# Peptides against a protein of PDB entry 2V3S: the designs that were tried, part 35

Target 1, 95 residues: chain A of PDB entry 2V3S
Amino acid sequence: PISLVLRLRNSKKELNDIRFEFTPGRDTAEGVSQELISAGLVDGRDLVIVAANLQKIVEEPQSNRSVTFKLASGVEGSDIPDDGKLIGFAQLSIS

## One batch from the design tools (peptide; made by RFdiffusion4, then SolubleMPNN)

Design b2_p15_5_s4 (from b2_p15_5, 5 letters changed)
Fold by OpenDDE base, seed 4:
Structure b2_p15_5_s4 (fold): chain B 95 residues (1-95), chain A 15 residues (1-15)
Amino acid sequence: as target 1 above (95 residues)
Amino acid sequence: SRRERLKALGKEHPV
């Protein structure tokens, strides 16, 4: 399996690393993204962007070691989006 | 379940 880390801010605006495994052929990017949402770790509005970037990193993990992407939920947040501070952005990386 | 594991991991690993 591929060991991944999702770094993003929680409801208290604290950065957290969520570690999980992805098994190609058994897991799907959308399925795992839905599990992240069900766990309350990802906003439901971010299903599309999380799934797209998860698919990108798992299809070629040796080349795509890290991806940072803008969250749909971050646009309506009180804080101005900032990729450097991961405000309105999340990061997926290979563990 | 993976959901429960994910939820726990998200709380246990602050950056």
Scores: peptide ipSAE 0.288, ipTM 0.851, DockQ to the pose 0.365
Fold by OpenDDE base, seed 3:
Structure b2_p15_5_s4 (fold): chain B 95 residues (1-95), chain A 15 residues (1-15)
Amino acid sequence: as target 1 above (95 residues)
Amino acid sequence: SRRERLKALGKEHPV
C-alpha cells in the first residue's frame, strides 16, 4: 500500500497531519475521500478537489511526492487563501 | 475501520 499524509487545518485553524494508506486496485480516490469526509476531517464541499489530487498522487507516487491544492471550503471563509500557510489549501504527500 | 482510524489520527497528530 501507499502511505500518505493529508495536512489540513482544523476548525481551530491548527494544522493536523492525517496518516492513511491507499491500496491500488482495492481503494478508489473518491472512496477514500468520502471516508475522510465521513470522519469529519474533510469538508464535504471538498470531495472533488481532494479526490482529484489523491488520484494524481497515487497514480504516480514516485514522481508526485507532494501536491498542494485549493479547497472549495476555503474560498468562502473569512481568511484569504494562502498555499504557503495552508490557509484554504490542503497538502497530500507520500509518507 | 479506516474511517475510525482516520478520525483518531486527525486528533492525535497536530503539527
Scores: peptide ipSAE 0.284, ipTM 0.851, DockQ to the pose 0.374
Fold by OpenDDE base, seed 2:
Structure b2_p15_5_s4 (fold): chain B 95 residues (1-95), chain A 15 residues (1-15)
Amino acid sequence: as target 1 above (95 residues)
Amino acid sequence: SRRERLKALGKEHPV
């Protein structure tokens, strides 16, 4: 399995690292993203972008060691998005 | 379940 870390801010605007495994052929990017949402770790509005970037990193984990992407939930929030501070952005990386 | 594990991890690992 591929060991991944999702770094993003929680409801208190604190950075959290969420570690999980992804097994190609058994897991799907959309399925795992839905599990993240069900666990309350990802906003439901971010399903598409999280799934897309998860798919990107797991299809070429040796080449895509880290991906940072803009959250839909961040755009609609009160805070100004900032990729450097991961405000309105999240990061997936290979553990 | 993975959902339960994810929920626990998300709460326990602040950066």
Scores: peptide ipSAE 0.288, ipTM 0.850, DockQ to the pose 0.379
Fold by OpenDDE base, seed 1:
Structure b2_p15_5_s4 (fold): chain B 95 residues (1-95), chain A 15 residues (1-15)
Amino acid sequence: as target 1 above (95 residues)
Amino acid sequence: SRRERLKALGKEHPV
């Protein structure tokens, strides 16, 4: 399996590293993204973007060691999105 | 379940 880390700010705006495995052929990017949402770790509005970037990293994990992407949930938030601070952004990386 | 593991990890590993 591929060991991944999702770095994302929680509701208290604290950065957390969420570690999980992805097994190609068994897991789907959308399915795992839905699990992240069900766990309360990802906003439901971010299903599409999380799934897309999860798919990107798992299709070529040796080349795509890290991907940072804008969250739909962060666009209309009070804080100005900032990829460097992961405000309104999340990051997936190979563990 | 993965959901439970994810939930636990998300709370326990601050950066």
Scores: peptide ipSAE 0.292, ipTM 0.853, DockQ to the pose 0.368

Design b2_p15_6_s1 (from b2_p15_6, 9 letters changed)
Fold by OpenDDE base, seed 5:
Parts: structure tokens; C-alpha cells; sequence
Structure b2_p15_6_s1 (fold): chain B 95 residues (1-95), chain A 15 residues (1-15)
């Protein structure tokens, strides 16, 4: 399995690392993303972008060691999106 | 789900 870390801010704007495994052929990017949402770790509005980037990293984990992407849930927020600070952005990386 | 339960427990705050 591929060991991954999802780094993103919680509702208190605190950075958190979420560790999980992805097994190609058993798991799907959309399925795991749905589980992240069900766990309350990802906003439901971010299903598409999280799934897309999860797919990207697991299909070429040697090349895509880290992917940072803009969250739909962060666009309308009061804070200005910033990929460096992961404000309105999340990051997936190979553990 | 089992993974969802695990995910809730494995989140770690970054200081």
C-alpha cells in the first residue's frame, strides 16, 4: 500500500496531518476521498478536487511525491488563499 | 466505515 499524508487546516484553522494508506486495485481515489469527508476531515465541497489530486499522487507516486491544491471550501472564506500557508489549500504527500 | 473511524483517530496537530 501507499502511505499518504493529507495536510490541511481544521475548523480552528490549525494544521493537521491525516495519515492513511491507499491500496491500488482495492481503493479508489473517490472512495477514499468520501471516507475523508465522512470522517469530518474534508469538506464535502472538496470531494472533486481531493479525489483528483489523490488520483494524481497514487498513479505516479514516485514522480508526484507531493501535490498542493486549492480547496473549493476555501475560496469564499474570509482568509486569502495561500498555498504556502495552506490557507484554502491542502497538501497530499507520500509518507 | 472502518477507515473513517481510523481517520478520525489518526489526525495529528502540527505545531
Amino acid sequence: as target 1 above (95 residues)
Amino acid sequence: SERSKKLKELGKKIN
Scores: peptide ipSAE 0.171, ipTM 0.804, DockQ to the pose 0.330
Fold by OpenDDE base, seed 3:
Structure b2_p15_6_s1 (fold): chain B 95 residues (1-95), chain A 15 residues (1-15)
Amino acid sequence: as target 1 above (95 residues)
Amino acid sequence: SERSKKLKELGKKIN
């Protein structure tokens, strides 16, 4: 399986790393993203963008070691999105 | 689900 880390800020704006595995042929990007949402780790509004970027990283994990992407849940937040600070952005990386 | 439980447990505050 592919060992991944999702880095994003929680509701208190604190950075967290979420570790999980992805098994090609058994898991789907959308399915795992739904599980992340069900676990309360990802906002439901971010299903599409998380799934898209998870698919990107697992299709070529040797080439796509890290992807940073804008969250839908962060667009209308009080803080201005900033990819460098992961404000309104999340990062997926190969562990 | 089992993975959902594990995901919560694997969450790590880094700062």
Scores: peptide ipSAE 0.171, ipTM 0.805, DockQ to the pose 0.322
Fold by OpenDDE base, seed 1:
Structure b2_p15_6_s1 (fold): chain B 95 residues (1-95), chain A 15 residues (1-15)
Amino acid sequence: as target 1 above (95 residues)
Amino acid sequence: SERSKKLKELGKKIN
């Protein structure tokens, strides 16, 4: 399996690393993303972007070691999006 | 799923 880390800010704006595995052929990017949402770790509005980037990293994990992407939930928030600070952005990386 | 259970437990700690 592929060991991944999802780095994003929680509701208290604290950065956290969420570690999980992805098994090609068994898991789907959308399915795992839905699990992250169900666990309250990802906003439901971010299903599409999380799934798309999860798919990107798992299809070529040796080439795509890290991907940073804008969250839909962050665009309308009070904080100005900033990829460097992961405000309104999340990052997936290979563990 | 097993992963879902683990994620939920982690979520309780982080959120």
Scores: peptide ipSAE 0.154, ipTM 0.783, DockQ to the pose 0.856
Fold by OpenDDE base, seed 4:
Structure b2_p15_6_s1 (fold): chain B 95 residues (1-95), chain A 15 residues (1-15)
Amino acid sequence: as target 1 above (95 residues)
Amino acid sequence: SERSKKLKELGKKIN
């Protein structure tokens, strides 16, 4: 399986690394993204963008070692989005 | 799901 890390801020604005595995042929990007949402780790509004970027990284993990993307949920927050600070952004990377 | 139940436990704060 592919070992991944999702780096993003929780509801308390604390930066966290969420480690999980992805098995090609058994898992799907959308399915795993839905599990992240069900676990309360990702906002439901971010299903599309998380799934898209998860698909991107798992289709070629040796080339796509890290992807940073804007969250749909972040644009409605009080904080100004900032990819460097991962405010309104999340990052997926190969562990 | 089984993964969902474990996902929170796999998360670590970045200091």
Scores: peptide ipSAE 0.170, ipTM 0.806, DockQ to the pose 0.270

Design b2_p15_6_s2 (from b2_p15_6, 9 letters changed)
Fold by OpenDDE base, seed 5:
Structure b2_p15_6_s2 (fold): chain B 95 residues (1-95), chain A 15 residues (1-15)
Amino acid sequence: as target 1 above (95 residues)
Amino acid sequence: SARAERLRALGAEIN
């Protein structure tokens, strides 16, 4: 399995790392993304973007060691999105 | 799912 880390800010704006595994051929990017949402770790509005980037990193894990992407849930937030600070952005990386 | 439960537990510890 592929060991991944999802880095993003929680509801208190605290930066956290969520570790999980992805098994090619058994798991799907959309399925795992839905589990992240069900666990309350990802906003439901971010299903599409999380799934797309999870798919990107797991299809070529040797080339795509890290991906940072804009969250739909962060666009209309009070804070200005910033990829460097992961404000309105999340990051997936190979552990 | 089992993974969702583990993720929720991990999230609860971090939050």
Scores: peptide ipSAE 0.168, ipTM 0.771, DockQ to the pose 0.649
Fold by OpenDDE base, seed 4:
Structure b2_p15_6_s2 (fold): chain B 95 residues (1-95), chain A 15 residues (1-15)
Amino acid sequence: as target 1 above (95 residues)
Amino acid sequence: SARAERLRALGAEIN
């Protein structure tokens, strides 16, 4: 399986790393993203963007070691999005 | 799912 880390800020604006595995042929990007949402770790509005970037990283994990992407949930927030600080952005990386 | 439960527990521990 592919060992991944999802880095993003929680509801308290604290930066956290969420570790999980992805097994090609058994898991789907959409399915795992839905599980992240069900666990309360990802906002439901971010299903599409998380799934798209999860698919990107797992299709070529040796080439795509890290991807940073803008969250739909971050656009409506009071804080100005900033990819460097992961405000309104999340990051997926290979562990 | 089993993973969802594990993720929830992990998230609670990290937060």
Scores: peptide ipSAE 0.168, ipTM 0.772, DockQ to the pose 0.565
Fold by OpenDDE base, seed 3:
Structure b2_p15_6_s2 (fold): chain B 95 residues (1-95), chain A 15 residues (1-15)
Amino acid sequence: as target 1 above (95 residues)
Amino acid sequence: SARAERLRALGAEIN
């Protein structure tokens, strides 16, 4: 399995790392993304973007060691999105 | 799901 870390800010704007495994051939990017949402770790509005970037990293994990992407849930927030600070952005990386 | 239950316990704040 591929060991991954999802880094994003919680409702208190604190950075959190979420660790999980992805098994090619058994798991799907959308399925795992839905599980992240069900766990309350990802906003439901971010299903598409999380799944797309999870697919990107698992299809070539040795080349795509980290991907940072803009969250749909962060666009309408009061804080200006910033990929360096992970405001309105999340990051997936290989453990 | 089983993974979802595990995921809720795995979140860690960056210190």
Scores: peptide ipSAE 0.176, ipTM 0.768, DockQ to the pose 0.329
Fold by OpenDDE base, seed 1:
Parts: sequence; C-alpha cells; structure tokens
Structure b2_p15_6_s2 (fold): chain B 95 residues (1-95), chain A 15 residues (1-15)
Amino acid sequence: as target 1 above (95 residues)
Amino acid sequence: SARAERLRALGAEIN
C-alpha cells in the first residue's frame, strides 16, 4: 500500500497531518475521499478536488511526491487563500 | 466504514 499524509487546517485553523494508506486495485480515489469526508476531515464541497489529486498522486507516487491544491471550501472564506500557509489549500504527500 | 472510524480517530490527534 501507499502511505499518504493529508495536511490541512482543522476548524480551529490548526494544521493537522492525516495519515492513511491507499491500496491500488482495492481502493479508489473517490471512495477514500468520501471516507475522509465521512470522518469530518474534509469538507463535502471538496470531494472532487481531493479525489482528483489523490488519483494523481497514487498513479505515479514516485513522480508526484507532493501535491498542493486549492479547496473549494476555502474560496469564499474570510481568510485569503494562501498555498504556502495552506489557507484554503490542502497538501497530499507520500509518507 | 472501518477506515472512516480510523480516520476520525486520527483527525482528533494534535499533530
């Protein structure tokens, strides 16, 4: 399995690393993303973008060691999106 | 799901 870390800010705006495994051929990017949402770790509005980037990183984990992407849920927030601070952005990386 | 439960537990951790 591929060991992944999802880094994003929680409701208190604190950075958290969510560690999980992805098994190609058994797991799907959309399925795992749905489980992240069900766990309250990802906003439901971000299903598409999280699934797309999860798919990208698991397709070529050696080429895509880290991907940072803009969250749909962060666009209309009070804080200005900033990929360097992961405000309105999340990051997937190989553990 | 089982993974959702595990993820919820991980999300409660201070990292």
Scores: peptide ipSAE 0.169, ipTM 0.767, DockQ to the pose 0.443

Design b2_p15_6_s3 (from b2_p15_6, 7 letters changed)
Fold by OpenDDE base, seed 2:
Structure b2_p15_6_s3 (fold): chain B 95 residues (1-95), chain A 15 residues (1-15)
Amino acid sequence: as target 1 above (95 residues)
Amino acid sequence: SARAERLRELGRKIN
């Protein structure tokens, strides 16, 4: 399996790391993303972007060691998006 | 789901 870390800010704006494994052929990017949402770790509005980037990293984990992407939930928030501070952005990386 | 339950326990604060 592929060992991944999702780094993003929680509802208290605290930076958190969520570690999980992805098994190609058994797991799907959308399925795992939905599980992240059901766990309260990802906003439901971010399903599409999280799934897209999860798919990107798992299809070529040796080439895509890290991907940072804008969250839909961050666009309508009060804070100005900032990829450097992961405000309105999240990051997926290979452990 | 089983993974969702585990995911809640795997998250950790960085700062």
Scores: peptide ipSAE 0.231, ipTM 0.826, DockQ to the pose 0.342
Fold by OpenDDE base, seed 5:
Structure b2_p15_6_s3 (fold): chain B 95 residues (1-95), chain A 15 residues (1-15)
Amino acid sequence: as target 1 above (95 residues)
Amino acid sequence: SARAERLRELGRKIN
């Protein structure tokens, strides 16, 4: 399986790492993303973008060691999105 | 799933 880390800020704007495994052929990007949402770790509005980037990293884990992407849930927030600070952005990486 | 259960537990700790 592929060991992944999802880094994103919680409701208190604190950065957190969420570790999980992805098994190609058994797991799907959308399915795992839905699990992250169900766990309250990802906003439901971010299903599409999380799934897309999860798919990207698992299809070529040797080339895509890390992907950072804008969250739909962060666009309307009071803070200006910033990929460097992961404000309105999340990051998936190979652990 | 087992993963979902682990994630839910982790989510409660983080949030």
Scores: peptide ipSAE 0.205, ipTM 0.807, DockQ to the pose 0.785
Fold by OpenDDE base, seed 1:
Structure b2_p15_6_s3 (fold): chain B 95 residues (1-95), chain A 15 residues (1-15)
Amino acid sequence: as target 1 above (95 residues)
Amino acid sequence: SARAERLRELGRKIN
């Protein structure tokens, strides 16, 4: 399995690392993303972008060691999006 | 799933 870390800010704007595994052929990017949403770790509005980037990293984990992407939920937020500070952005990395 | 259970546990901790 592929060991991944999803880094993003929680509701208190605290940066957190969510560690999980992805098994190609058993898991799907869409399915795992839905699990992250159901767990309250990802906003439902971010399903598409999280799934797309999860798919990107798991299809070539040796080449795509880290991907940072804009969250749909962050665009309408009060804070100005900033990829460096992961405000309105999330990051997926190979553990 | 086992993963979902672990994720929910983490969710309760940070949210």
Scores: peptide ipSAE 0.204, ipTM 0.808, DockQ to the pose 0.870
Fold by OpenDDE base, seed 4:
Structure b2_p15_6_s3 (fold): chain B 95 residues (1-95), chain A 15 residues (1-15)
Amino acid sequence: as target 1 above (95 residues)
Amino acid sequence: SARAERLRELGRKIN
């Protein structure tokens, strides 16, 4: 399986790393993204963008070691989006 | 799902 880390800010705006595995052929990007949402770790509005970037990183994990992307939920937040600080952005990386 | 339960546990450990 592919070992991944999802880095994003929680409801208290604290930066956290969520570690999980992805098994090609058994897992799907959308399915795992839905599980992240069900666990309360990802906003439901971010299903599409998380799934798209998860798919990108797992299709070629040797080449795509890290991807940072804008969250739909961040646009409607009180803080100004900032990819450097991962405000309104999240990051997926190979562990 | 089983993974969702594990993810929630990991979230609690970090948060």
Scores: peptide ipSAE 0.217, ipTM 0.811, DockQ to the pose 0.531

Design b2_p15_6_s4 (from b2_p15_6, 8 letters changed)
Fold by OpenDDE base, seed 2:
Structure b2_p15_6_s4 (fold): chain B 95 residues (1-95), chain A 15 residues (1-15)
Amino acid sequence: as target 1 above (95 residues)
Amino acid sequence: SARREALRAKGRELN
């Protein structure tokens, strides 16, 4: 399996790493993303973008070691989005 | 699923 880390800020705006595995052929990007949402780790509005980027990283993990993407849930928040600080952004990376 | 339960545990740790 592919060992991944989802880095994003929690409800207290603290950076956290969520580690999980992805098994090609058994798991799907959308399915795992839905589980992240169900667990309360990802906002439901971010299903599409998380799934898309998870798919990107698992399809070629040797080439796509890290992907950073804008969250839909962060656009209308009080904080100005910033990819460098992962405000309104999340990051997926190969562990 | 096993993953979902593991993720929930991680979620609780973050709260």
Scores: peptide ipSAE 0.244, ipTM 0.813, DockQ to the pose 0.798
Fold by OpenDDE base, seed 1:
Structure b2_p15_6_s4 (fold): chain B 95 residues (1-95), chain A 15 residues (1-15)
Amino acid sequence: as target 1 above (95 residues)
Amino acid sequence: SARREALRAKGRELN
């Protein structure tokens, strides 16, 4: 399995690392993303972007060691999105 | 699923 870390800010705007595994051929990017949402770790509005970037990193994990992407949920928030600070952005990386 | 339950545990710890 591929060991991944999802880094994003929680409801208190604190950075958190969420570690999980992805098994190609068994898991799907959309399925795992839905589980992240069901666990309350990802906003439901971010299903599409999380799934797309999860798919990107797992299809070539040796080349795509880290991907940072804009959250749909962050656009309408009060804070100005900032990829460097992961405000309105999340990051997936290979651990 | 096992992953979902594990993720929920992580979420509760993080929040």
Scores: peptide ipSAE 0.247, ipTM 0.817, DockQ to the pose 0.770
Fold by OpenDDE base, seed 4:
Structure b2_p15_6_s4 (fold): chain B 95 residues (1-95), chain A 15 residues (1-15)
Amino acid sequence: as target 1 above (95 residues)
Amino acid sequence: SARREALRAKGRELN
């Protein structure tokens, strides 16, 4: 399996690293993303963008070691989005 | 699912 880390801010705006595995042929990017949402770790509005970037990284894990992407849930928030600080952005990386 | 429960636990641990 591919060992991944999802880095994003929680409801308290604290950065957290969430480690999980992805098994090609058994897991799907959308399925795992839905599980992240069901666990309360990802906002439901971010299903599409998380799944798209998860798919990207698991397709070529040797080439795509890290991807940072803008969250739909961060656009309407009070904080100004910032990819460097992961405000309104999340990051997926290979562990 | 097993992963969902494990993820939920990890979420609580990190918060």
Scores: peptide ipSAE 0.247, ipTM 0.817, DockQ to the pose 0.637
Fold by OpenDDE base, seed 5:
Structure b2_p15_6_s4 (fold): chain B 95 residues (1-95), chain A 15 residues (1-15)
Amino acid sequence: as target 1 above (95 residues)
Amino acid sequence: SARREALRAKGRELN
Protein backbone atom coordinates (compact mmCIF):
# COMPACT_ATOMS: atom_id res chain seq x y z
CA PRO B 1 0.00 0.00 0.00
CA ILE B 2 0.91 3.65 -0.42
CA SER B 3 1.55 5.48 2.86
CA LEU B 4 0.17 9.00 2.76
CA VAL B 5 -0.02 12.04 4.98
CA LEU B 6 -2.74 14.65 4.78
CA ARG B 7 -1.61 17.90 6.34
CA LEU B 8 -4.27 20.46 7.12
CA ARG B 9 -5.40 22.82 9.85
CA ASN B 10 -7.98 21.82 12.41
CA SER B 11 -10.76 24.00 13.80
CA LYS B 12 -8.24 25.69 16.06
CA LYS B 13 -6.16 26.52 12.99
CA GLU B 14 -3.44 24.13 14.14
CA LEU B 15 -1.59 22.00 11.61
CA ASN B 16 -2.26 18.29 11.85
CA ASP B 17 -0.80 15.35 9.98
CA ILE B 18 -3.20 12.53 9.24
CA ARG B 19 -1.54 9.30 8.18
CA PHE B 20 -3.37 6.67 6.18
CA GLU B 21 -2.75 3.98 3.60
CA PHE B 22 -4.07 3.66 0.09
CA THR B 23 -4.10 0.33 -1.71
CA PRO B 24 -4.40 0.62 -5.48
CA GLY B 25 -7.02 -1.70 -6.89
CA ARG B 26 -8.82 -1.94 -3.57
CA ASP B 27 -9.28 1.68 -2.55
CA THR B 28 -10.63 4.57 -4.58
CA ALA B 29 -9.71 8.21 -4.17
CA GLU B 30 -13.32 9.19 -3.66
CA GLY B 31 -13.93 6.38 -1.20
CA VAL B 32 -10.99 7.27 1.00
CA SER B 33 -11.89 10.95 0.79
CA GLN B 34 -15.38 10.13 1.97
CA GLU B 35 -13.91 8.25 4.91
CA LEU B 36 -11.82 11.29 5.83
CA ILE B 37 -14.98 13.37 5.77
CA SER B 38 -16.96 10.83 7.76
CA ALA B 39 -14.22 10.87 10.39
CA GLY B 40 -14.61 14.64 10.68
CA LEU B 41 -11.11 15.31 9.42
CA VAL B 42 -12.11 16.92 6.14
CA ASP B 43 -14.97 19.28 5.40
CA GLY B 44 -17.65 17.76 3.21
CA ARG B 45 -17.37 20.68 0.83
CA ASP B 46 -13.85 19.53 0.04
CA LEU B 47 -14.74 16.07 -1.25
CA VAL B 48 -14.10 16.88 -4.89
CA ILE B 49 -10.77 18.63 -4.45
CA VAL B 50 -9.42 16.09 -1.96
CA ALA B 51 -10.44 13.17 -4.14
CA ALA B 52 -8.95 14.74 -7.24
CA ASN B 53 -5.62 15.37 -5.58
CA LEU B 54 -5.57 12.00 -3.85
CA GLN B 55 -6.10 10.40 -7.25
CA LYS B 56 -3.28 12.47 -8.68
CA ILE B 57 -0.77 11.46 -6.04
CA VAL B 58 -1.63 7.75 -6.01
CA GLU B 59 -1.54 7.34 -9.78
CA GLU B 60 2.01 8.70 -9.96
CA PRO B 61 3.42 8.52 -6.41
CA GLN B 62 7.03 8.69 -7.55
CA SER B 63 6.42 11.81 -9.63
CA ASN B 64 3.95 13.47 -7.29
CA ARG B 65 5.58 13.20 -3.89
CA SER B 66 3.54 16.14 -2.63
CA VAL B 67 0.48 18.02 -3.82
CA THR B 68 -0.96 21.18 -2.28
CA PHE B 69 -4.46 22.27 -3.14
CA LYS B 70 -7.02 24.93 -2.33
CA LEU B 71 -9.91 23.94 -0.11
CA ALA B 72 -13.43 24.99 -0.99
CA SER B 73 -14.11 25.32 2.73
CA GLY B 74 -11.35 27.88 3.10
CA VAL B 75 -12.49 30.32 0.43
CA GLU B 76 -14.99 32.15 2.60
CA GLY B 77 -12.94 32.07 5.77
CA SER B 78 -11.71 35.09 7.65
CA ASP B 79 -8.08 34.30 6.89
CA ILE B 80 -6.49 34.98 3.55
CA PRO B 81 -5.72 31.71 1.76
CA ASP B 82 -2.02 30.90 1.74
CA ASP B 83 -0.56 27.73 0.26
CA GLY B 84 2.73 28.19 2.06
CA LYS B 85 1.07 28.33 5.46
CA LEU B 86 -1.67 25.90 4.47
CA ILE B 87 -4.38 28.42 5.25
CA GLY B 88 -7.33 27.47 3.11
CA PHE B 89 -5.08 24.82 1.59
CA ALA B 90 -4.23 21.22 2.39
CA GLN B 91 -1.32 19.03 1.40
CA LEU B 92 -1.07 15.36 0.53
CA SER B 93 2.34 13.74 0.54
CA ILE B 94 3.96 10.34 0.30
CA SER B 95 5.41 9.14 3.61
CA SER A 1 -14.93 0.48 8.01
CA ALA A 2 -11.65 -0.23 9.73
CA ARG A 3 -10.05 2.81 8.14
CA ARG A 4 -12.92 5.04 9.17
CA GLU A 5 -12.60 3.95 12.77
CA ALA A 6 -8.85 4.46 12.68
CA LEU A 7 -9.29 7.90 11.16
CA ARG A 8 -11.80 8.89 13.82
CA ALA A 9 -9.31 7.84 16.45
CA LYS A 10 -6.68 10.00 14.79
CA GLY A 11 -9.11 12.87 14.73
CA ARG A 12 -9.77 12.57 18.43
CA GLU A 13 -6.06 12.49 19.11
CA LEU A 14 -5.28 15.50 16.97
CA ASN A 15 -8.13 17.69 18.20
Scores: peptide ipSAE 0.249, ipTM 0.819, DockQ to the pose 0.698

Design b2_p15_7_s1 (from b2_p15_7, 7 letters changed)
Fold by OpenDDE base, seed 2:
Structure b2_p15_7_s1 (fold): chain B 95 residues (1-95), chain A 15 residues (1-15)
Amino acid sequence: as target 1 above (95 residues)
Amino acid sequence: SARAERLRKLGEEIN
């Protein structure tokens, strides 16, 4: 399995690292993303972008060691999105 | 699944 880390800010705006495994052929990017949402770790509005980037990293984990992407949930928030500070952005990386 | 259970635990800690 592929060991991954999802880094993003929680509801208190604190950075958290969420570690999980992905098994190609058994897991799907959308399925795992839905699990993250069900667990309250990802906003439901971010299903599409999380799934897309999870798919990207797991299809070529040797080439895509880290991907940072803009969250839909962060666009209309009070904070200005900033990829460097992971405000309105999340990051997936190979553990 | 085992992963879902672990994720729920993490979610409960954060939320």
Scores: peptide ipSAE 0.145, ipTM 0.754, DockQ to the pose 0.880
Fold by OpenDDE base, seed 3:
Structure b2_p15_7_s1 (fold): chain B 95 residues (1-95), chain A 15 residues (1-15)
Amino acid sequence: as target 1 above (95 residues)
Amino acid sequence: SARAERLRKLGEEIN
């Protein structure tokens, strides 16, 4: 399995790392993303973007060591999105 | 799944 880390800010604007595994052929990017949402770790509005980037990283984990992407849930927030600070952005990386 | 259970536990921890 592929060991991954999802880094994103919680409701207190603190960075958290969520560790999980992805097994190609058994798991799907959308399925795992739905599990992250069900666990309350990802906003439901971010299903599409999380799944797309999870698919990107697991299709070639040796070359795609990290992907940072804009969250749909962050665009209407009070803070201006910033990929460097992971404000309105999340990051997936290979553990 | 085992993963889902672990994720829920992590969610409860940080939420």
Scores: peptide ipSAE 0.149, ipTM 0.755, DockQ to the pose 0.826
Fold by OpenDDE base, seed 1:
Structure b2_p15_7_s1 (fold): chain B 95 residues (1-95), chain A 15 residues (1-15)
Amino acid sequence: as target 1 above (95 residues)
Amino acid sequence: SARAERLRKLGEEIN
């Protein structure tokens, strides 16, 4: 399995690392993303972007060691999005 | 799944 880390800010605006595994052929990017949403770790509005980037990193994990992407939920927030500070952005990386 | 269970625990800790 592929060991991944999802780094994003929680409801208190604190950075958290969420560690999980992805098994090609058993898991799907959308399915795992839905689990993250169900766990309250990802906003439901971010299903599409999280799934797309999860798919990107798992299809070529040796080349795509890290991907940072803009959250749909962050655009509607009061804070100005900033990829460097992961405000309105999340990051997936290979553990 | 085992993953879902672990994720839920993390969610409960964060939220």
Scores: peptide ipSAE 0.148, ipTM 0.753, DockQ to the pose 0.907
Fold by OpenDDE base, seed 5:
Structure b2_p15_7_s1 (fold): chain B 95 residues (1-95), chain A 15 residues (1-15)
Amino acid sequence: as target 1 above (95 residues)
Amino acid sequence: SARAERLRKLGEEIN
């Protein structure tokens, strides 16, 4: 399985690392993303973008060691989106 | 799933 880390800010704007495994052929990007949402770790509005980037990283984990993407849930927040600070952005990486 | 359960537990800790 592929060991992944999802880094994103919680409701208190604190960074958190969510570790999980992805098994190609058994798991799907959308399925795992839905689990993250169900767990309250990802906003439901971000299903599409999380799934897309999860798919990207698991397709070629050796080439895509890290992907940072803009969250739909963060575009209308009080803070200006910033990929470097992961404000309105999340990051998936191979652990 | 086992993963879902672990994630939910983690989510409860964070939220």
Scores: peptide ipSAE 0.151, ipTM 0.756, DockQ to the pose 0.824

